# Designs tried in a protein design run: peptides against a protein of PDB entry 2AKA. Part 158

Target 1, 299 residues: chain A of PDB entry 2AKA
Amino acid sequence: MEDLIPLVNRLQDAFSAIGQNADLDLPQIAVVGGQSAGKSSVLENFVGRDFLPRGSGIVTRRPLVLQLVNSTTEYAEFLHCKGKKFTDFEEVRLEIEAETDRVTGTNKGISPVPINLRVYSPHVLNLTLVDLPGMTKVPVGDQPPDIEFQIRDMLMQFVTKENCLILAVSPANSDLANSDALKIAKEVDPQGQRTIGVITKLDLMDEGTDARDVLENKLLPLRRGYIGVVNRSQKDIDGKKDITAALAAERKFFLSHPSYRHLADRMGTPYLQKVLNQQLTNHIRDTLPGLRNKLQSQL

## One batch from the design tools (peptide; made by RFdiffusion4, then SolubleMPNN)

Design b2_p23_6_s2 (from b2_p23_6, 13 letters changed)
Fold by OpenDDE base, seed 3:
Order: structure tokens, then sequence, then C-alpha cells
Structure b2_p23_6_s2 (fold): chain B 299 residues (1-299), chain A 23 residues (1-23)
């Protein structure tokens, strides 16, 4: 069933080319979270490379359709740059920034037009995610004063779709009851059928506190549960800490933490990647019969 | 037209996969 995700990739590519992105209810995972929730780090950890734009405020300003494809070779391709293979992931970062600026301008505005990025790697599982702009309440730079609502409207175009799974990324060092990701997920998925919770920054929690009850799915239960991860710190990123080393540190964190030791085998970035691959594959299988009819109506 | 062709190709793939999944 590993071929189901590549099939959806082809669908995404085809519909992106015809400008039908918003009208299609494709089986996909939309990544949502507040600014600085750790979304970019999670995605980069999947790839094992630094390739996403960094900065203050909103770094993702267009939807990024990130298509991970297990392959014997490692390179990236953009749908808007057909035929060009990127082997330097710093150039991938630059291309994302350039393509974003081309459409949105230099005022840090947003656009609903997606960027399609496919990454081939021997270190990834087949997985497609739609990275969405981080939710914010405060405009920065030249952003319009209603940027909060623009972002929300953009997110709603994705997360309201029945075939859209929601990867809700929330930091553990903040009140989860006030998580932007969980709030929007609850709004469009009140029964928690389409939402997967990711808890980041577990290593930044105050001493004597933990997120055990959340990770055990007891506090804010989701049908698909929660997975905790430990991303590289900003210091580690600035110091160019190797992602492999970071993954080892993450494993050590869960194994050595008294509150998480018993959950360690169901935590961490590698486990998250496996779960998402499985969840997406199953979701595609379940929705594929109906998707055929929807596609036919577009002809 | 090229886009339509691509969609048709994908539809064919879906049909084939659906067939396999139903077996």
Amino acid sequence: as target 1 above (299 residues)
Amino acid sequence: DEQKKKIEEVLKEIDELNKKLSE
C-alpha cells in the first residue's frame, strides 16, 4: 500500500497545475500550529535536512505541499521548476523564499497559492504534508493588520475538508488548553476524528511539571492520540547540531524521563513519521473510492 | 488539455488501485 501516497502526490501535482487546489478534497495532512510551535523543526527532522525558511514571525507564508518519497537517491524538486533537481538543501530553502516573495511580494504577506516541494531520500518514509502558515495575532513588519484573519481563512480552506487530517502542533511549555492548533482543530473537528496531536518542547517544561496526562490521551482526548517530540533547540540549530544527533538526544530524553519512560516507544520523531505514514495510507485507502467520483466531475 | 489528460491518467490509476484493494 506504499504506492497510495505517491498516487495522491500525482493528484496534487495535476490539480495544482490546473488551479483547482481549493476545490479538491484530497486525502492529506494539514500541519497547523501557532508561531514558534515547532512545526518547521518537525518537518526538517523528517527529512534530516535544514531546508525551511527561518526567521521571526511568519516564516511559512504560502502553503507548502511537502511530498516525501523514499528513494535510493537524495534530491528535491519543485513543481514550479520542472526538471531541476536540487541536491543542496540550502538552495531549496532559498528557492522557497524566492518563490514565496515572487507571489506575495516583500511585505511579508501571505498567499493561498501552494508551493509544491518533493523530496526524494533514503531516509524518509513516504509522506505528504501541507505546511500552513503559523497562526498569529500580532502583525510584524509590513504585514497587514488583519493578517491573523487572513491566516485563519487560509487554514480553514484546508482543515474544513472532510478528507483532510490535521496535524496539530502544540508546545508543551504553554497551556495546551489555549493551544491555537487544538482550538482550530476542535472548531472543525469537534469529535477529534481527524486530528493528530503533536506535543513539542517537552524538554522546556518547568521542573516538576510534565505532559504525561496529555500524552496518555487523558486530558484532551483525540481519537488518533498524541505523540511527543523533542526538537533541536534554537541554540542547537544555530550551532548546526546534526539532526542524527538530535534524534538520539530525543530518544535519550524519553527513555530517561521518569514521566515518559513507559511511553518512550510511542514517542519521538521517528515514531511520528511512521504513524503519519500509516495514518495517511489508511486514510487514502478509505477515501479513494469517493475521490474517483469527485475527479470525474472535474472533467 | 494536457492537464485534463493528466487527470484522466490519474483516474485510471485510481481505478486500478481500487480494483486491487477490492480483491
Scores: peptide ipSAE 0.245, ipTM 0.839, DockQ to the pose 0.798
Fold by OpenDDE base, seed 5:
Structure b2_p23_6_s2 (fold): chain B 299 residues (1-299), chain A 23 residues (1-23)
Amino acid sequence: as target 1 above (299 residues)
Amino acid sequence: DEQKKKIEEVLKEIDELNKKLSE
């Protein structure tokens, strides 16, 4: 069943090359979240490497189609530079930045043209995600004042598609009722059928508070539920704290926390990866007949 | 057309997978 995801990867690559991405409703997971919601950290935790651009303001400025492929070897490939294998993930980060700038320029503008990145690793499950620009109300650099709406329009190109699952990333240390990710998800998925909630920064909540009700799916119910994760702090990232160590700390956090102990087996980054792999696989299976027909019509 | 060829190859793969899923 896991072989279905690589199939979709090939489809994504093929249609990306011809610029027909908008005409095909591919089964995929779009990642949405506000600035500093922990979205990049979640994705890096999946790979176990630091490879995404970091900084203030809008970091992701183009959709990043991140294709994780379980393999005996570890390397990355870009669709825009076929044949080049990246084994240094710092070089991957630099290539993302360079390719982004090539299209958007130096004004920190955005573009809806995706970057396709495939990562082969023995440490990943087969999983394809579309990382989208973080939602923000604050323009940076030479961005136009309406950059917020440009980002939203870009996101809508993905999340409005029927076959698109939504990974909504929200920080627990902010008011979840005002989560940009959950708001946009509810707008396009009012019945909560396509949305998976991720709650980050659980370790940064005020003393005496917790997100138990959210994680138990009692506050803002989603059919596919919520998964809590604990990412490295910015200090830890800057200090190059090992992701493996961070994952162990995450496990310990849930096991030892009085509000989350009973949920610990259904929390954390490894569990999130597993759930996403399973849900995407099942989603592909369910949509494959329709996808086949759509492809046939493209001939 | 190279793209057409790619699509046809993918369709073939889909058909094979669909066969497996139906068994």
Scores: peptide ipSAE 0.244, ipTM 0.855, DockQ to the pose 0.627
Fold by OpenDDE base, seed 2:
Structure b2_p23_6_s2 (fold): chain B 299 residues (1-299), chain A 23 residues (1-23)
Amino acid sequence: as target 1 above (299 residues)
Amino acid sequence: DEQKKKIEEVLKEIDELNKKLSE
C-alpha cells in the first residue's frame, strides 16, 4: 500500500499557509495529557533526540504539528523558516522556544497558532502528531487565572473533529480513573472509537502494584487499546542518557516484569510508533474520499 | 494564486491515489 502520510503533510502545510489549518478536519492524531504525564518524552523517543522544551508548568504553549518522515538523512525544518535545515536538535529546541515566545510574549500565555516541525530521520516511521499543551489547574508565573480553560478550549478545537484520533497519555503512578487525558477523551469520544491509550511511568508504580488490567484493556476499555511505555527518568534526562539505551532498558523492563512479560511484544515506544503509523495510514485511507470533496470546496 | 495551485496539485495526487486504491 502506498504511503499516504506525506500527502496529509502537504495538505497541512498548504492550509497552514492560508491560516485554515485549525478549521480543516484532516486525518490526524492529537496528543493529550496532563502536565508531567510524559508526553514530551514519548515524542522525543520517537525521534531519538532531545528537542522539546523542558521545565516546570506549561511547557508546550502552542500546538506542535510534528511531521516525522523516514529518510536517509537526519535534519529538521520549520514551516515558518523555510529553507533552513537544522542538524543540531538543541537548536530545534531553541527555535521552538523562540517562536513560541514571539507570539505569546513573556507572560507564558498560550496561542492556538500551530508550529509546524518536520523531522527527517532514518530512525523514524512516517507519522504526524499534533502535540497540544498539557492540561493543568494551576497557573504559573504571569499566566492568566483562566489558563486551565484556555488550554481546554484549545484542545477541543482538535479532539472534537471526527477525523481526529486521540493519543491519551496517562501516568501509571497516578489514579488512572482520574486521568485528565482519559476524561477529555471520554467526553468527546464516549464510545472509545478514536482514542489510543498510552500509559507512562510504569516503572514508578508502588511496589506490589501494576497496571496489567488497564494494559489488557479490561478496566477502561478502548477499541484501539492501550500501550505501555517507560520513559527516561528526570535524572536520566539531566544526565543526558542516550535515548537508544533508554529504549533498550524499556524492553528489558517489560520482559523482566512478572505482570507485563506476556504483553512485552505489544508494549514499548517502538511498538507504539508502528501502531500509530498503521492506524494513521488506515484512517487516512478511510477519510480520503471525503477529504477530496472538502478540498475542492476550498478552491 | 500559489496556494490554490498547491491545493490543485494535492487534489490531483489524491485522485491518482484513489484510483490506485480502487484497483
Scores: peptide ipSAE 0.184, ipTM 0.826, DockQ to the pose 0.615
Fold by OpenDDE base, seed 4:
Structure b2_p23_6_s2 (fold): chain B 299 residues (1-299), chain A 23 residues (1-23)
Amino acid sequence: as target 1 above (299 residues)
Amino acid sequence: DEQKKKIEEVLKEIDELNKKLSE
């Protein structure tokens, strides 16, 4: 079944080249969340490398189609610069920034034109995610005053598609009821059929509080459930804390926490990656017959 | 058109996979 995701990758590449991504209801996972919700850290933890732009404002300003491919080698490739293999992930980050700026300009605006990044690594499962701009209410820098709505409109282009799964990333140290990710997911997926909840910043919750009820799917139930993760802190990132070490710390966190110990085997970044791989694979299987017809109609 | 050709190739792959899934 692992062959299904690469197939969809080829489809994504093909349709991206012809500019029809928005009209194609590909089985995919769109990543949504508010700014600073921890989306970038989750994705970087999958790869085990720092490669995404960072900042206080909107980090992702174009959809990033992140195609993770399990391979014996480790390198990255962009669709917009075919043939160039990136082995330095700092260069990957710089390329994302440069390519983003090329299209959006210097005003930190957004563009719906995706960046397609494929990462080959022995440390990843086959997985394709579409990282979307973080939802925000306040423009930063020279962003247009309606940036919130622009982002929302962009997100809606993806998450309204029936074949789009939604990875809703919400921080635990904020009111989950007001989670931007869960709100938008609820809007387009009112029955919670397509939404996977990710709860970040569990280590930053107030003393005496926990997200047990959420993680047990008892508070805001999703059919596909919730997975808690512990990302590197900004301090850790600035201090160049190794992601491998961070993943070990994450495991320790869940195992040692009284409220989460019983859930530990169903928590953490590695488990999340596994679940996403499985769910995407199954989703592709379910939608593949229809996808065939859709592709045929494009010829 | 190279893209069209690519799509056709992928369609062929899908057909093959669908066949396997139906077995």
Scores: peptide ipSAE 0.227, ipTM 0.844, DockQ to the pose 0.755

Design b2_p23_6_s3 (from b2_p23_6, 14 letters changed)
Fold by OpenDDE base, seed 4:
Structure b2_p23_6_s3 (fold): chain B 299 residues (1-299), chain A 23 residues (1-23)
Amino acid sequence: as target 1 above (299 residues)
Amino acid sequence: SSIQQQIEQVLKEIDELNKKLAA
C-alpha cells in the first residue's frame, strides 16, 4: 500500500506536463485556509525545513503540488527544472518565488498553473498535498480588486472534485464558526465526508478558553475529525527556531494543557502527518478502480 | 505519444497493485 501515493505522483507529474490536470479527478489532498491560518507552517513542519514563501498577505499564489517522499536522502526537485537537486531549502524557497513571479508577474497576481515540488526526506511520510492560495478579502499590492473571487474560483477547481480531500486549516484564536477553510469545505462537502480539520494557534487562544469541543469533534463535526497543531511563532520562524525543537514544544503543549492532555496522542504535527498519509493511501485505494477506467479512456 | 506511454505504464502498475490488493 505504500506505493499508492508514488503511483499517483507519477500520474500528477504526467498530467502536469501536458497541462491537463483539470481533466483528472486524481485522489489528492487540497490544503485550504485563510491568510495567516498557518498552512505554510504545517507543511514546513512536515518536511522539517523552512522552504515556503513567507510574508504578509498572499504568499502562495500558485497551487503547489507538494509531493513528500520518504527517502534515505534529503533533497528537493521541481518538475519545471528536471535533473536539478536542491539540498538547500532556502534555494527551494527562492525557486518557488522565482517560478511564481515568472508566471504571475510582479503584481502579486495568481495563476492556476501548479508548481510541482517533490521533497525526498528521511523525516517525511509519503504524502502529497496541494497547497492552495490563502483565502483573503483584501487585495494587496497590484492585485486585482476581485482577487478574493479569483482565489475562490481557483480553490473550487480542486475542492469540488469528488476525489479531492480537503485539509481545512483554521486558527483557534479566531472564530472557528467563521473559518474560511471550514466554510468552503462545508460548501463543497456539506456532509463532511472529504474534510479533515486542522486547528492551528491553539497556543494563542485567550486565557480560560480552549478548542476542546472542536478537537473532540463535538462543535462542527467532520467524519474525518480534527487535529490540533502548534506551529512556530513568526518570531520563532524569523529567529530560525529549529523545527525539531518546535515539535517538541508542541508535544509538551498538548501534554501539559489541562484541556488537551487526554487528546495529546491524537494531536500534533507528527500525528497529523501520519493520519494524512493513511487517509490518502486509503483514499487512493478506494478510488483506484475508477481512476483506472478513466485513464484507460484517455488512451 | 509520451503521455500515452506514461498512461500505459501507470495502468500496468495499477493492475499489478490491484493484483496484490486482491491477494
Scores: peptide ipSAE 0.211, ipTM 0.806, DockQ to the pose 0.598
Fold by OpenDDE base, seed 2:
Structure b2_p23_6_s3 (fold): chain B 299 residues (1-299), chain A 23 residues (1-23)
Amino acid sequence: as target 1 above (299 residues)
Amino acid sequence: SSIQQQIEQVLKEIDELNKKLAA
């Protein structure tokens, strides 16, 4: 079963090269959430490297197709510059920024055209995610006044597809009933069949409060459940705190917290990565017969 | 076309994988 995700990656690359990515309902996981919900931190924690653009406002302005591939070597490759191997992940960040700006300009606009990034690493499981722009209500800088709707329309192109799983990222230190991620997921997946909940910022909740009921799938039940994670603080990111040390701190957080200790083996970034790998693999297997028929009809 | 060749290759890989999953 380990070859299913790489197989879909080859399809994804082939269709991206011909500009038909929007028309093919490939089995994939779309990552959705409000700005500053912690999406980028979750993805970087999977890789164990700092490589995503950072800043205020809309950081992700194009869909990022992130293909993680377990390998004995560590390097990154972009579909738009084939044959160039990146071993410095700071250069990966700079390339994402440059390629984004090339298409969107300097006005911080958005584009629906994906960036395809493949990361080979011994520290990852095979996993493909589509990181989408963070939902926002307030335009920043030279962004158009309707940027909220532009982002929403872009997200809908992915999350409305039947074969798209939704990774809904919500911060615990905000009202979960008002989560942008859970709202959009409920709109397109009313039965909660395609949605996986991620709860970030559990370490930033007010004293005397916890997200236990959510994590136990009792408050807003999803068939695929919820997984809590603890990301690095902004101070830790700015201070270049090691991700390995942050993952150890995350484990310690869940084990030491009275409300989460009993859930600790089903929480944290490593567990999330494992669950996503398994769910994506199974989802590909289930959708493969239909995909085969569709591909055959194009020939 | 290059695309057709790629699709054919993927279909072959799918069929091979399906054989492995059925065994």
Scores: peptide ipSAE 0.210, ipTM 0.803, DockQ to the pose 0.568
Fold by OpenDDE base, seed 5:
Structure b2_p23_6_s3 (fold): chain B 299 residues (1-299), chain A 23 residues (1-23)
Amino acid sequence: as target 1 above (299 residues)
Amino acid sequence: SSIQQQIEQVLKEIDELNKKLAA
């Protein structure tokens, strides 16, 4: 089953090359969340590198199809510049920004046209995620006043698809009942069949409060459950704190916290990565017969 | 077309993978 994710990656690349990404309901995981929910940090923690654009407001402005591939070597490749291997992940970040600006301009607008990025690494499991723009209600810069709705419309193109799993990223230090990620997930997946909850910023909760009830799947139950993670602080990111050290600190956080210690083996970024790999693999397996039939009908 | 060829190739790969998984 380890080859199922790479197989779907080839399909994604083929359809992306012809601009028909929306025509086929490919098994995939769409990442959704409000601005500053911690989506980029989760993805960077999977890779173990800083490579995503950072900043205030809307950072991701085009869908990023992030294809993680376990390999003996570490490098990245973009579909739009085939044959170029990136070994410096700062250059990867710059290429994402440049390619985004090429299509959206300098006004911080958005585009539904995906960027396809493949990362080969010995430190990743095979996993494909579609990082989507962060939901916001506040336009910034030269963004149109209806940018919120433009983002929502873009997200809906992905999350309404039956074969799309939803990685809903919510910060614990905000009202989870008002989470943009959980709201959109509930809208398109009312029975919670396709949604995986990620709870970030557990380390930033007020003293005497915890998210135990959410993480135990008791407050807002999802069939696929919730996984808590602890990301690096913005200070740590700016200071280029090592991701490996941050992952160790995350493990320590869960083990030492009275409310989370009993869940510690089912929490944290490494566990999340494993779960997503397994769930995506299983999802591909389950959808493959239908996908095959659809592909055959297009011949 | 190039697209059709790509689809055919993927279908072949799916079938091969299915055989492998069934073994």
Scores: peptide ipSAE 0.185, ipTM 0.778, DockQ to the pose 0.527
Fold by OpenDDE base, seed 3:
Structure b2_p23_6_s3 (fold): chain B 299 residues (1-299), chain A 23 residues (1-23)
Amino acid sequence: as target 1 above (299 residues)
Amino acid sequence: SSIQQQIEQVLKEIDELNKKLAA
């Protein structure tokens, strides 16, 4: 059963190599959220390494196909750099930035052409995610005035696909009803069949407030529910706080919080990773017959 | 073509997995 995700990874790589990424409805999870919603931190917490670009405004400017593969060794590989193994994850970050700039130029524009990154690690479950540019309303730097619409159009290329699951990342310290992630998910998945909610920044909520009703799936019900996480603060990231220590702190947060203690076993980054692995595996299984037929028709 | 070969390989893998799932 664990071999299903690697199988789809090979398909993703094959189709990426021929430039047909947009034409295949592969079973996948697209990650959506507003800028600063905590998407990058969630992904880095899965890997246990700092490897994603950071900065103000739009950080992800190309789709990042992140393929996590459980392995006895730890290294990363890019599809565009075949045969090169990265063991320094800072170099991985730099390569993402360089490859992004190579295609988009220095104007901080976006491109729909994916970057394919595979990370082998003993600390990950098999999981593939497509990180998409953060939704924004305000252009920064030399970005085109219509950047908001360009991002939206790019996201729609992924999230409208029938076999695309949506990981909607929303911060708890903002009005969830105004979540950009949940809005776009509701637009393309009105019945909430394909959407998994992630609630970040639970530790940054105002005193006397909590997201219990959201996490219990009572406020804005999703069939696949919500999972709360606590990411490292920007200060912790800048200070290079150990991700393992941050995961322990996250566990402590849920266990010690009066509103979340009863949910603690169904919260946190490790649980999210497990759920996503299971959801993706099951989704691949369910879509495999249709995928096979489609592939056969391409011969 | 190279892509056809890749598709064929994946189809074989799918079929093998289906056999495992059916067992």
Scores: peptide ipSAE 0.196, ipTM 0.796, DockQ to the pose 0.577

Design b2_p23_6_s4 (from b2_p23_6, 12 letters changed)
Fold by OpenDDE base, seed 5:
Structure b2_p23_6_s4 (fold): chain B 299 residues (1-299), chain A 23 residues (1-23)
Amino acid sequence: as target 1 above (299 residues)
Amino acid sequence: SSIQEKIEEVLKEIDELNEKLAK
């Protein structure tokens, strides 16, 4: 069934090329969360490379359709420059920035037009995610004063679609009841049928506190549950801490923490990637008949 | 049209996959 994800990738590419990205309710996973929630780190941990733009304020300013493809070789390709293989992931980062600026300009504005990036790697499972701009309340630079609402409107174009799964990324060191990710998910998925919760920054919680109740799906229950992860700190990133080492540290964190040890086998980035692969595959299978009918009607 | 050709190609792939899944 792993062939289902590549099939949807081809569909995404085809419809992106013709400018009809918003017209089809393709089975996909949209990644949502507040700024600094740890979304970029989660995605980079899947790839095992640093390749996403970094900075203050809104970093992701266009939807990024990230297509991970298991392969014997490691390289990246963009739909907007098909045929060019990127083996240096710093160049991938630069291309994302350049392509973003090409459309949005230098004012740090946003655009709903997605960037399509495919990453081939022996270290990934087949998985497609749509990384969306982080929710914010404060404009930065030359951003319009209504940037918060522009971002929300952009997110709603994705998360309101019935075939869209929602990866809601929330930091544990903030009040989860006020999580931007969980709020928007609850708005469009009130029964929690399409939402997968990711809890980041578990290592940054105050001493004597934990997110056990959330991770056990007891506080804010989601049908698809919650998965905790531990990302590299900014200090670790600046210090060039290897992602492989970070993944080992993440495993150690869950195993050694009294509140999380019993959940350790259902936590961490590798487990998250596996779960997302499985859930996306199953979701594609479930939605494929309807998708087929929709496509047939367009002939 | 080029779009129709692409849709037809994808439909064929979907049908092939559905056949595999039905086994």
Scores: peptide ipSAE 0.174, ipTM 0.794, DockQ to the pose 0.566
Fold by OpenDDE base, seed 3:
Structure b2_p23_6_s4 (fold): chain B 299 residues (1-299), chain A 23 residues (1-23)
Amino acid sequence: as target 1 above (299 residues)
Amino acid sequence: SSIQEKIEEVLKEIDELNEKLAK
């Protein structure tokens, strides 16, 4: 069943070409979270490369359809520049920035038009995610004063779709009840049927506090549960800390923490990748019968 | 159109997968 995700990738590419990507109810996982929630770090940890734009404020300004494909080779391709293979992931980052600026201009505005990026790697499981702009309340740079609402409206175009799973990314060092990700998820998925919780920054919690109850799905229950991860700090990223080393440190963190040791086998970035692969695969399988009819109507 | 052809290809793949899953 590992071929189901690549099938949906082909669908996404085809529909992107006709300009109707946002209106299609394709089986997919939308990634949502507040600014600085750790979304970009989670995605980069999946790939094992630094390739996403970084900076202050809203970094992701267009939806990024990230298609991870397990392969013997490692390279990236963009739908908007077919035939070009990227082996330097710094160039991938630059291309995302350039393509974003081409559409949004220099005002740091947003656009609902997706960027489609496919990454082939021996280090990934088949997985497709739609990275969405981080929710923010404060405009940065030359952003319009209503940027918060523009982002919200964009997110709603994705997360309201019945076939959209929601990866809600929340930092542990903030009140989970105030999580932007969980708030929007609750709005469109009140029964918690489509939402997977990711808890970041577990290593940044105050001494004597932990997120055990959250991770055990006892505080704010989601049907699909929560997975904790430990991302590289900004200092680690700037210091070019190896992602492989960071993943080892993450494993050590969970194993050595008195509150999380018993959960360690169901935590961390590698486990998250596995779960998302399985969830997406199963979701695609369940939606295939209906997808046929939808596609036929688009001809 | 080239896009329609691509959609048709994918539809064919879906049909094949559905048949496989039905077994």
Scores: peptide ipSAE 0.191, ipTM 0.799, DockQ to the pose 0.727
Fold by OpenDDE base, seed 1:
Structure b2_p23_6_s4 (fold): chain B 299 residues (1-299), chain A 23 residues (1-23)
Amino acid sequence: as target 1 above (299 residues)
Amino acid sequence: SSIQEKIEEVLKEIDELNEKLAK
């Protein structure tokens, strides 16, 4: 069953090549969250490398189709530059930035045209995610005043699709009831059938507070539940703290925290990756018959 | 498995179509 994800990857690549991505309801996971919610850190923790653009404001400005493939070798490939293998993940970051700027220009605008990135690694499970621009209310630089709505419209193109699962990333150190990620998810998935909650920044919560009720799926119930993670701090990122060490610290955090110890085996980035792999695989299996028929009808 | 094979066939057809459009 793990081979189903690579199949969908090939479909994604094929549809990207023919420019029909907008009309295809592929089984996929769209990642949504406010700016600085920790989306990029979660994705980088899956790979174990720093490879996503960083900065203030809107970092992701095009959809990033991130295809993780378990392999004996470690390298990355872009669909827009076939045949080039990237082994330096800093070069991967630079290519994302360059390709983004090529389409959006220097005004920090957004584009709905995806970047397709495949990462081969012995450290990943097969997993495909579509990283979407972070939701924001404040234009930066030369961005148009309606940038918030442009981002929202872009997200809606993905999350309204029936076969789209939603990875809603919310920081714990903010009011979860006002989470942009959970709000948009609830709008398009009112019954909470397609949404997986990720709670970041659990280590940044005020003393005496915790997100136990959320993580136990008691506050804002989702059928697919919530998974808490602890990402590297900005200081750790700037200091190039090893992701492996950060994952160990994350495990220690959950095990040592009085409110989360009992949940520790169902928390953390490695567990999240496993759950997403399983859920995506099962989702693909369930949607394949309908997808086949739809694809055939379009040819 | 049968479903997967059929999807691969469709993918092949898409690839062939894309090749034609590129000419």
Scores: peptide ipSAE 0.118, ipTM 0.719, DockQ to the pose 0.049
Fold by OpenDDE base, seed 2:
Structure b2_p23_6_s4 (fold): chain B 299 residues (1-299), chain A 23 residues (1-23)
Amino acid sequence: as target 1 above (299 residues)
Amino acid sequence: SSIQEKIEEVLKEIDELNEKLAK
């Protein structure tokens, strides 16, 4: 079963090369969340490296197809610059920014054209995610006044597909009932069959409050449930806190918290990565016969 | 076409994988 995700990666690359990415309902996981929901930090924690653009407002302005591949070596490759191996993840960040700016310009506009990034690492499980622009209501800089709707339309191109799983990232320190991620997920997946909930910022909740009911799947039930994570704070990121140390702190947080201790083995970034790998693998297996038939009909 | 060749290659890979999963 370990070969299913790499197989879909090859399909994804092949279809990207022919410009038909939008037409194939490939089994994949789309990552959705509001701005500052902690989405980028979750992805970086999977890799164990700082490699995504940071800043205020919309940092992800193009879909990022992130293909994680378990390997004995650690390096990154972009589809748009084949043959170049990146071992410095700061250079990976710079390449994402440069490639984004090349297409969108300097006005912080968005583009639906994906960036395809493959990361080989001994610290990852095989996993493919599509990181989508963060939902926003407020234009920043030279962004058009309808940027909210442009982002929404872009997200809908992915999340409306039947074979698309949705990783809905919501911060715990905000009203979950008003989560942009869960709202869009409910719109396209009203029965909660394709949605996996991620709850970030559990360490930033008000004293005397917790997200236990959410994490136990009792408040807004999803068939695939919720997983809580604790990301590095902005201060920790600015201070270059090691991701390994942050993962240890996350584990300690869940184990020491009275409301989460009983859930600790089903929480945290490592568990999330494992669950996503399993969910994607099973999803590929289930959808592969239909995909095969569709491909055969195109011949 | 180059697209058809790529599709055929992928179909072959799918079939090979299915054979492995069935054993």
Scores: peptide ipSAE 0.172, ipTM 0.792, DockQ to the pose 0.549

